# Designs tried in a protein design run: peptides against a protein of PDB entry 3ESW. Part 187

Target 1, 322 residues: chain A of PDB entry 3ESW
Amino acid sequence: NNIDFDSIAKMLLIKYKDFILSKFKKAAPVENIRFQNLVHTNQFAQGVLGQSQHLCTVYDNPSWHSIVLETLDLDLIYKNVDKEFAKDGHAEGENIYTDYLVKELLRYFKQDFFKWCNKPDCNHCGQNTSENMTPLGSQGPNGEESKFNCGTVEIYKCNRCGNITRFPRYNDPIKLLETRKGRCGEWCNLFTLILKSFGLDVRYVWNREDHVWCEYFSNFLNRWVHVDSCEQSFDQPYIYSINWNKKMSYCIAFGKDGVVDVSKRYILQNELPRDQIKEEDLKFLCQFITKRLRYSLNDDEIYQLACRDEQEQIELIRGKTQ

## One batch from the design tools (peptide; made by RFdiffusion4, then SolubleMPNN)

Design b2_p24_1_s1
Fold by OpenDDE base, seed 1:
Structure b2_p24_1_s1 (fold): chain B 322 residues (1-322), chain A 24 residues (1-24)
Amino acid sequence: as target 1 above (322 residues)
Amino acid sequence: EKEEKLLKQQLELIEKYLKELEKE
């Protein structure tokens, strides 16, 4: 009896695919109850859910992508990408072109496009007057500022002229294309939209300890790559824990296809207590939200994403053991 | 053949992942 090993292999592969797909089926009633109980009883879980409802989908806006592409100097960007690609990229394959694009976007955004705003310049005295600005506190937005998803406005008084300058903390990334200034929140918000506008697979990473950055999925490297627009940083996940000696507890990545605890990639030392939620409950929460985000995908798309998820989990475990 | 190769690679990754989880 010639055992058809090829037939057995095909059957095993089908069963394995079916097993993986079964993990992404519609949640059982018990899982729905667990989810509802978790988000109603745990504030951190409610916060992660609230962030996912915004960050996972807000950047998938074709009208915003068009506005971004019309605003950027695409001729300069592609000229610089082509120049760097021509040096080394031809030997490494066409997929590396996107890595050069992201690196140029980091350069362009920090050097040519956006500004860091610790304190605003005085609206009356003009440029380079931020040194003369005294903070008076924060207040709610006025009627004009409220049009651009503004939650808070920082108020400053000029020590030279005595006039008040308002610094609205806008959450509308299209308004940020006009204002061209902010802190880590505004930088990451607009830069996430910029990367998305080029059709890239991008996640927004929230750190509990008051920082935010991006991850980009590199087809060349076949993994998620750390991207920080504030630092002009590409593939340097260690900068926070090692270079800054920053203490951190949670890093959560939010993308269109899922929510992932990426703490193991960034928290290499000086880990703060992870006491906001049980580890099993956080894992469950991220998986549950990820399943919901994938409900409209076909079996092949679900399977490909599940394979990418497993590769990332292996990477994250190996990084902790080094 | 491409799908079979991909699945073999995935199985190897899962086996590595399981071995790493057993060490934690």
Scores: peptide ipSAE 0.019, ipTM 0.440, DockQ to the pose 0.143; fails the geometry check
Fold by OpenDDE base, seed 2:
Structure b2_p24_1_s1 (fold): chain B 322 residues (1-322), chain A 24 residues (1-24)
Amino acid sequence: as target 1 above (322 residues)
Amino acid sequence: EKEEKLLKQQLELIEKYLKELEKE
């Protein structure tokens, strides 16, 4: 009996595709009830939902992409990418070019474009006066600051001149193209938009323990790659747990096509208690939001993304990204 | 190598599907 393995394999692939597609059909009434109960009863779940409503869609703005591309020194960026690609990239094929682009964007953003702002400079005394600034606390935005999605303004007094300097925490990434300064939140927000403006698959990673970064889907590496604009870091997911010895409980990735618990990629040691939600409920929540984000996609797009999701889950289980 | 990698990925997906079917 010559088992036609090719025919069996094709039949299994068809059945598997149909099975995967069936999971992305409209949620059953019971799933909707479970979701509603979870987000109404669990604060962490409500927070994840709230973040998904913003972070999964806000960066998919063509007008913002145009403004970004008009603001960046594209000639410098591509010149540097071409230079590095010409040295080492030709041997690996054209798909590696995008990895060189992301590495150059990390360099350009940190070295040439954006600044870390632990304390603002004094508006009266000028540049390099942040050492003279004393925090007075935080307040709500004024009428001008409110135009740029500002939730909080940090207030500082200059010890030298006594004047007050405001440091608005803008959430509008277009305003950040002008201000060109911030902390991890502003860095990650604008850098996520920058990567999206180049047509890249990008996720925003939220860590519960007050850090944020990106992931980029490398077609060359065929996986999600850690990207931290603050650190100029590419493919170094270990930096938080190992290099910083940071204790962490949750890392959640938010992208246009899904919400994924990526904690296993970044929490390598010193794991904090995961007590904010049941693991099954978090898994359900991420899957449910992901399903909703994919409702408008065709069967082939859904299947391709599901294959990518499964590959990522295998990587996260096997620890094979090291 | 790309085809082999794709085939390996498809096989892993099939194996996972089969394990899910065994749980039903």
Scores: peptide ipSAE 0.020, ipTM 0.458, DockQ to the pose 0.617
Fold by OpenDDE base, seed 4:
Structure b2_p24_1_s1 (fold): chain B 322 residues (1-322), chain A 24 residues (1-24)
Amino acid sequence: as target 1 above (322 residues)
Amino acid sequence: EKEEKLLKQQLELIEKYLKELEKE
């Protein structure tokens, strides 16, 4: 009896697809109760939910994408991408081109476009005067600054001229296209939007220990790739734990299609206590939010994303980028 | 053929996932 292995494989795949799709059906009443109780009783869960409500959707703005593309030197970017792509002997149409694009965007953003701002330059004395700036503290935004989603303004006094310089911490990424300066928050915020503006699958990664970065889904590598605009880093998830010897507890990725605990990708040593939430509750929370984000997707989209999720989970369990 | 390739890739992923879950 020739076992029709192909027929069995097809049947297994159908059953598997149905099983996967069943997980993305509307949440059971018990799951909704669990979710509500969790976010009302656990501050960390509430924080993750709050972040998801913003970070999962804010960058999916076509108007912003147009403004970004109009603001960037696309001719320079693509010239450099094409140059490096050709240098490595790749043919047109290879999925690897997008990896070259992201690498050039990292270069362009750090070297040509955006500036790190530990202290602002004095508005009166001009460029390269940050060393003369003394912090006076932080205050709320003024009426103008408030138009650009500013939560806080750092105040500095120039030791040379005595004038006050304001450094508003803008959360509006379009304003950041104008100001072109900031710290990790502003860098990651605008760079996430930049990557999204090229039609890329991007996640914003929040680390509890005061850092943020991106992940890009490489079609060439067929996985999520670490991207840090501050570091001009591509596919170096180890930089925090190993190179910086940073202690970390949580890394949570926020994208349009899901929320994922990516801590295992980045926390390779010096793990801090994960005491903010139970592991099972965090897993449930991320899955629940992800399920909500995918509610409007069709079965094929859900299935493709689920396959991607499974591949990522395998990667995170193995601790090896294959 | 594309569907068959996708199916084979998915089976491989499932097998890998199951194998890793058995280690945990």
Scores: peptide ipSAE 0.016, ipTM 0.432, DockQ to the pose 0.214
Fold by OpenDDE base, seed 5:
Structure b2_p24_1_s1 (fold): chain B 322 residues (1-322), chain A 24 residues (1-24)
Amino acid sequence: as target 1 above (322 residues)
Amino acid sequence: EKEEKLLKQQLELIEKYLKELEKE
């Protein structure tokens, strides 16, 4: 009996696809009960859910994408991308162009567009006066600041003129296109929107130990790539654990198509206790939220994303960026 | 039915293997 290996392989692929699709069907009643109990009893789980409700969807706004593209110097950006692509990119194929685009967006954002703000300049004394600013504390937003999703306002007094300067911590990324300043939160928020505005697959990575960054899915590298706008960093997941010697417990990635524990990519040493949730419950939570985010997708989209998820899990286990 | 059962068993083995790798 000549075993038709090609026919067997096709049948295997069909059955594998059906099996994968079965995992993304509507949650069983027992899974819904487990989810509800987890988010009501575990504060960390509730926090992850709350973040997912915002971060997984907020950047998928076509009107915001248009405003971003109208605000950026696209002629400069594409000129620089084309210049770098013309040197080396033609040999590697068209998929590498998006990597050059992300690298240029990192450069443009840090060097030409956005500013780090540890302390604001004095509104009265003008530019380069932040050294004269003394923090007085934080307060809630006023009526104008509250229009731009402002959670807190840092208050500073100028030691030179005695005037008060307000530094509102805006969470509206469109307002950040105007203000063009902030810390890691504002940087990552606006830069995530910028990458999304170019039609890229992007995740927002939250670290429990007060840092945030992005991941971009590179079609050239066929994986999720670390992207930190504050550091102008591309594909350097080691910078926190190794270069900064940062201690970390959790890194959670939030994207349109899923929520993923990416701690293994970034926590290479100095791991803090992971005591906020059971590992099995965190895995369940991320999978359950991911399943909900994919409910409107067709079978082919679900299958392609599931294959990508499996590749990422293999990468995270092996500790080898191929 | 036997082929389907074998395929399901192979998939379960792959899933178990992936879970064991996640514990290391």
Scores: peptide ipSAE 0.015, ipTM 0.422, DockQ to the pose 0.063

Design b2_p24_1_s2
Fold by OpenDDE base, seed 5:
Structure b2_p24_1_s2 (fold): chain B 322 residues (1-322), chain A 24 residues (1-24)
Amino acid sequence: as target 1 above (322 residues)
Amino acid sequence: KKLEELLKQQLNLIKKYLEELEKK
């Protein structure tokens, strides 16, 4: 009996499509009850939900995209991308160009555009005076700072002139286009918006152990790619666990089309206890939020995203970026 | 097309595995 593998494959694809579409239908009453109970009883689940309500949608703002594109030196960026693209002469031209764009945006952002701020410069003494700054603590925003989604203001005193300098921790990425300084939070926030402004598929990755970065979906590599603006890093998910020897418990990716536990991509060694939520409940939570984010999508969009999700899950199980 | 290719690859792996089992 010559098994017609092509006929079997076609039949499996049809059944798989129907099965996937069935999963993305409106949640059953029992699933809604489970979700409500989980977010009301588990603080970690509540935190993931709260982050998803912001991070999954905030960057999909056309007005912000226009402001970003008007602020960046696009001529320099595209000149550099075109230059690097022309060297490699790859016949697979359109898909690989986007990888070169992301790499140039990483370079441009770190080298030309944004600054790391461990301590602010003294407002009175000027540039390169951060070494003279003593932290006095943190306080709430003033009336002006509050306009730019500021939760905390770090206060510093200059040891040289005695003046106070405020370092507001702005969460408004448009304000960050003006200030052009911050730590990992400000870097990742603005860089996520920048990538989105180029029409890229981007996720914000939150690590419980006080770091944040991006993922970009490469059409060339056909997978989610690690992107860290602070490190000018592209496709180096190992840097935290291996290079930094960082201990981590959870990495959660937030995008417009889903919430995904990406811990397996980044936690390669020195895993901390995953004791904040049951693994089954975390999986359920991420799937439930993802389902809600996809409610307005058509059957073909749902199917395409589900195929991408399954490929990512296979990648995460194999532990090999193929 | 890509899922079809993945399924074809998996089916080919299953076929090879079955062929190896039949040789025993």
Scores: peptide ipSAE 0.015, ipTM 0.422, DockQ to the pose 0.081
Fold by OpenDDE base, seed 4:
Structure b2_p24_1_s2 (fold): chain B 322 residues (1-322), chain A 24 residues (1-24)
Amino acid sequence: as target 1 above (322 residues)
Amino acid sequence: KKLEELLKQQLNLIKKYLEELEKK
């Protein structure tokens, strides 16, 4: 009896698709109650929810994408991408081109476009005067700064001229296209928008221990790839745990299609206690938010994303990027 | 849970195999 393996495989895939789709149906009343109780009783859960409400949607703004593309030196970027792509002997149309684009965007952003700001330059004395700046503390935004989603302004006094310089911590990424300076927050915020403006699948990764970065979904590598604009880093998830010897507890990725605990990708050693939430509750929370973000998607989109999720979960369990 | 994970892994392998066959 020739076992029709193809027929069996197709039948199994259909049943599996149905099973996967069943998980993305509207949340049961019991799940809603669990979710509400969790976000009301657990501060970490509330924080993750609050971040998801912003980070999962804010970068999906076509107007912002246009402004970004108009602001960047696209001719320089694509010239460099094409140069490096050709140098490595790749043919046109290979999915790897997007990886070269992201690598060039990392280079361009760090070297040509954006500046790290430990201390601002003195507004009066001009460039390269940050060494003369003494922090006086932080205050709320003024009326002008408040227009650009500013929560905090760092105040500095120039030791040379005595003038006050304000360093507003803008959360408006369009304002960051003008200011072109910041720390990890501003870098990651604007760089996430930049990547999104090229039509890429991007997640914002929040680390509880005061760092943030991106993940890009590489169609060539068929996985989420670590991207840190501050470090000009591509596919180096180990840099924090190994190179920096950073202690970390949580890394949460926020994207338009889901919220994922990616801690296992980045926390390779020096793990801090994960005591902010029960592991089961965090898993539930991320799944619940992800499910909610996908409510408007069709069955094929849901299934494709679920397959991507499963591959990522396998990767995260194995600790090996295949 | 372990059996479910194994089954999922196998299904993903089968899916990848079928997708490769359909491209051909």
Scores: peptide ipSAE 0.017, ipTM 0.496, DockQ to the pose 0.099
Fold by OpenDDE base, seed 1:
Structure b2_p24_1_s2 (fold): chain B 322 residues (1-322), chain A 24 residues (1-24)
Amino acid sequence: as target 1 above (322 residues)
Amino acid sequence: KKLEELLKQQLNLIKKYLEELEKK
């Protein structure tokens, strides 16, 4: 009996697709109970859920995308991308163009557009006066600052003129297009919106140890790529653990299509205790939120994303064995 | 496509393994 291996392969692929799709069906009552209990009893889980409710959807705003594209020097950006693509990109195919775009956006954002702000300049003395600024602490926003999703305002006194300068920590990325300054939070927030405005697949990565960055899905590389706007870094996930010798416990990626524990990509050494939640509960939480984010997708979209997720998990496992 | 390719590769490995078992 000539075993029709092609028929068996087709049957196995169908059964595998059905199995994958079964994981994304509506949650069973027991899973809903487990989820509710987890977010009610575990503070870290509640924090991840709270972040997902904002970060997974806030950047999918067409009006914001238009404002971003109207604000950036698109002629300069595309001129630079076209120039770099013309050197090397033709040999590698058209899909590499988006990698060149992200690299140019990193350059443009850090060098031409946004500014790092350890201390603000004195509002009275003008530019390059931050060395004269003494921190007085933080307070709540005033009535004007509250219009731009401001949670805290850092207060500084000028040692030269004695005047007070306010540094509002705005969370409204449209306000950041005006202010054009901040720390890692403001940088990552606005840069995530910028990447989304070009129609790219982007995740916001939160690190528990006070840093944030992006991931971009490269169609050319067929994987998630580390992107840090503060560092002008593309595909350098090792910079935190190795170059900075940073100790870290959790890195969680938030995107429109899911929430993923990406700690294995970035925590290569000096791992801090992962004691905030059980590993099985964190895995369950991320999968449960991801499942909810995909409820409106069709079976083919779900299957394609699930295949991408599986490839990422394989990548993350292999990275620990190197 | 890549998962399908991986599955096809695994199926080919299983096929080779079965063919080796039949030769024994």
Scores: peptide ipSAE 0.017, ipTM 0.442, DockQ to the pose 0.081
Fold by OpenDDE base, seed 3:
Structure b2_p24_1_s2 (fold): chain B 322 residues (1-322), chain A 24 residues (1-24)
Amino acid sequence: as target 1 above (322 residues)
Amino acid sequence: KKLEELLKQQLNLIKKYLEELEKK
């Protein structure tokens, strides 16, 4: 009796698919109660929920994608991508082209498009005058600044001319296409939108210790890839823990299809206490939000995403991010 | 937990194997 291993494998895959799909059905009343209690009693959980309500959906705006693509030098970008792809990419197949695109977008964004702003230049003295700027504190936005989702404005006085310069911390990424300057928040916000505008699978990663970056799902590598626009970094998740010797407690990834604790990818050493929430409650929270984000998806989409999630969890357990 | 992870790894290997067979 030739054991039809292919038939057995197909049967196992069908049963596995059904099992996975069963987890993504509507939440049981008990799960809803647990979720509500967790969000109402735990400040960290409330923060994760609040971030998910914004970060998981805000970048899925077709009108913003059009504005981005109209603003970028696409001819330069694709010329550079095609040039690098022509050297090495043909041997690896078409899926590697997107990795070259993301690498060029990192280069273009840091070198040609956006600027780091530790302190603003003096509005009166002009360029390269930030060294003369003294911080006076922060205030609320004025009537004009408030139009661009501005929560805080940093105020600086020029030591040379005595004039006041305002540095609005805009959260509107379309305004950032105009201003072309900021810190890690503005960089990551606009760069996340840029990557999304090319139709890429992107997550926004929030670190509790005041840093933010992206992850891109590479079809070539078949995994989530670390992307930091500030560092022009591709697939270097170790840069924070090892190169910077940064201490960290939580890294949470926010995407249209889910919320994932990615701390294990980035916290390789110098781990801070994870005391803000119970590990089981954080896992439950991320799974619950992810389940809600997938309620409108069909069975095949749910299954594909669940397979991706499982592969990521295996990767994170094995410590094989490279 | 370890057994579930092993089973999942085996299922992923089976899936990859089947996907390779379908390309042929």
Scores: peptide ipSAE 0.016, ipTM 0.488, DockQ to the pose 0.099

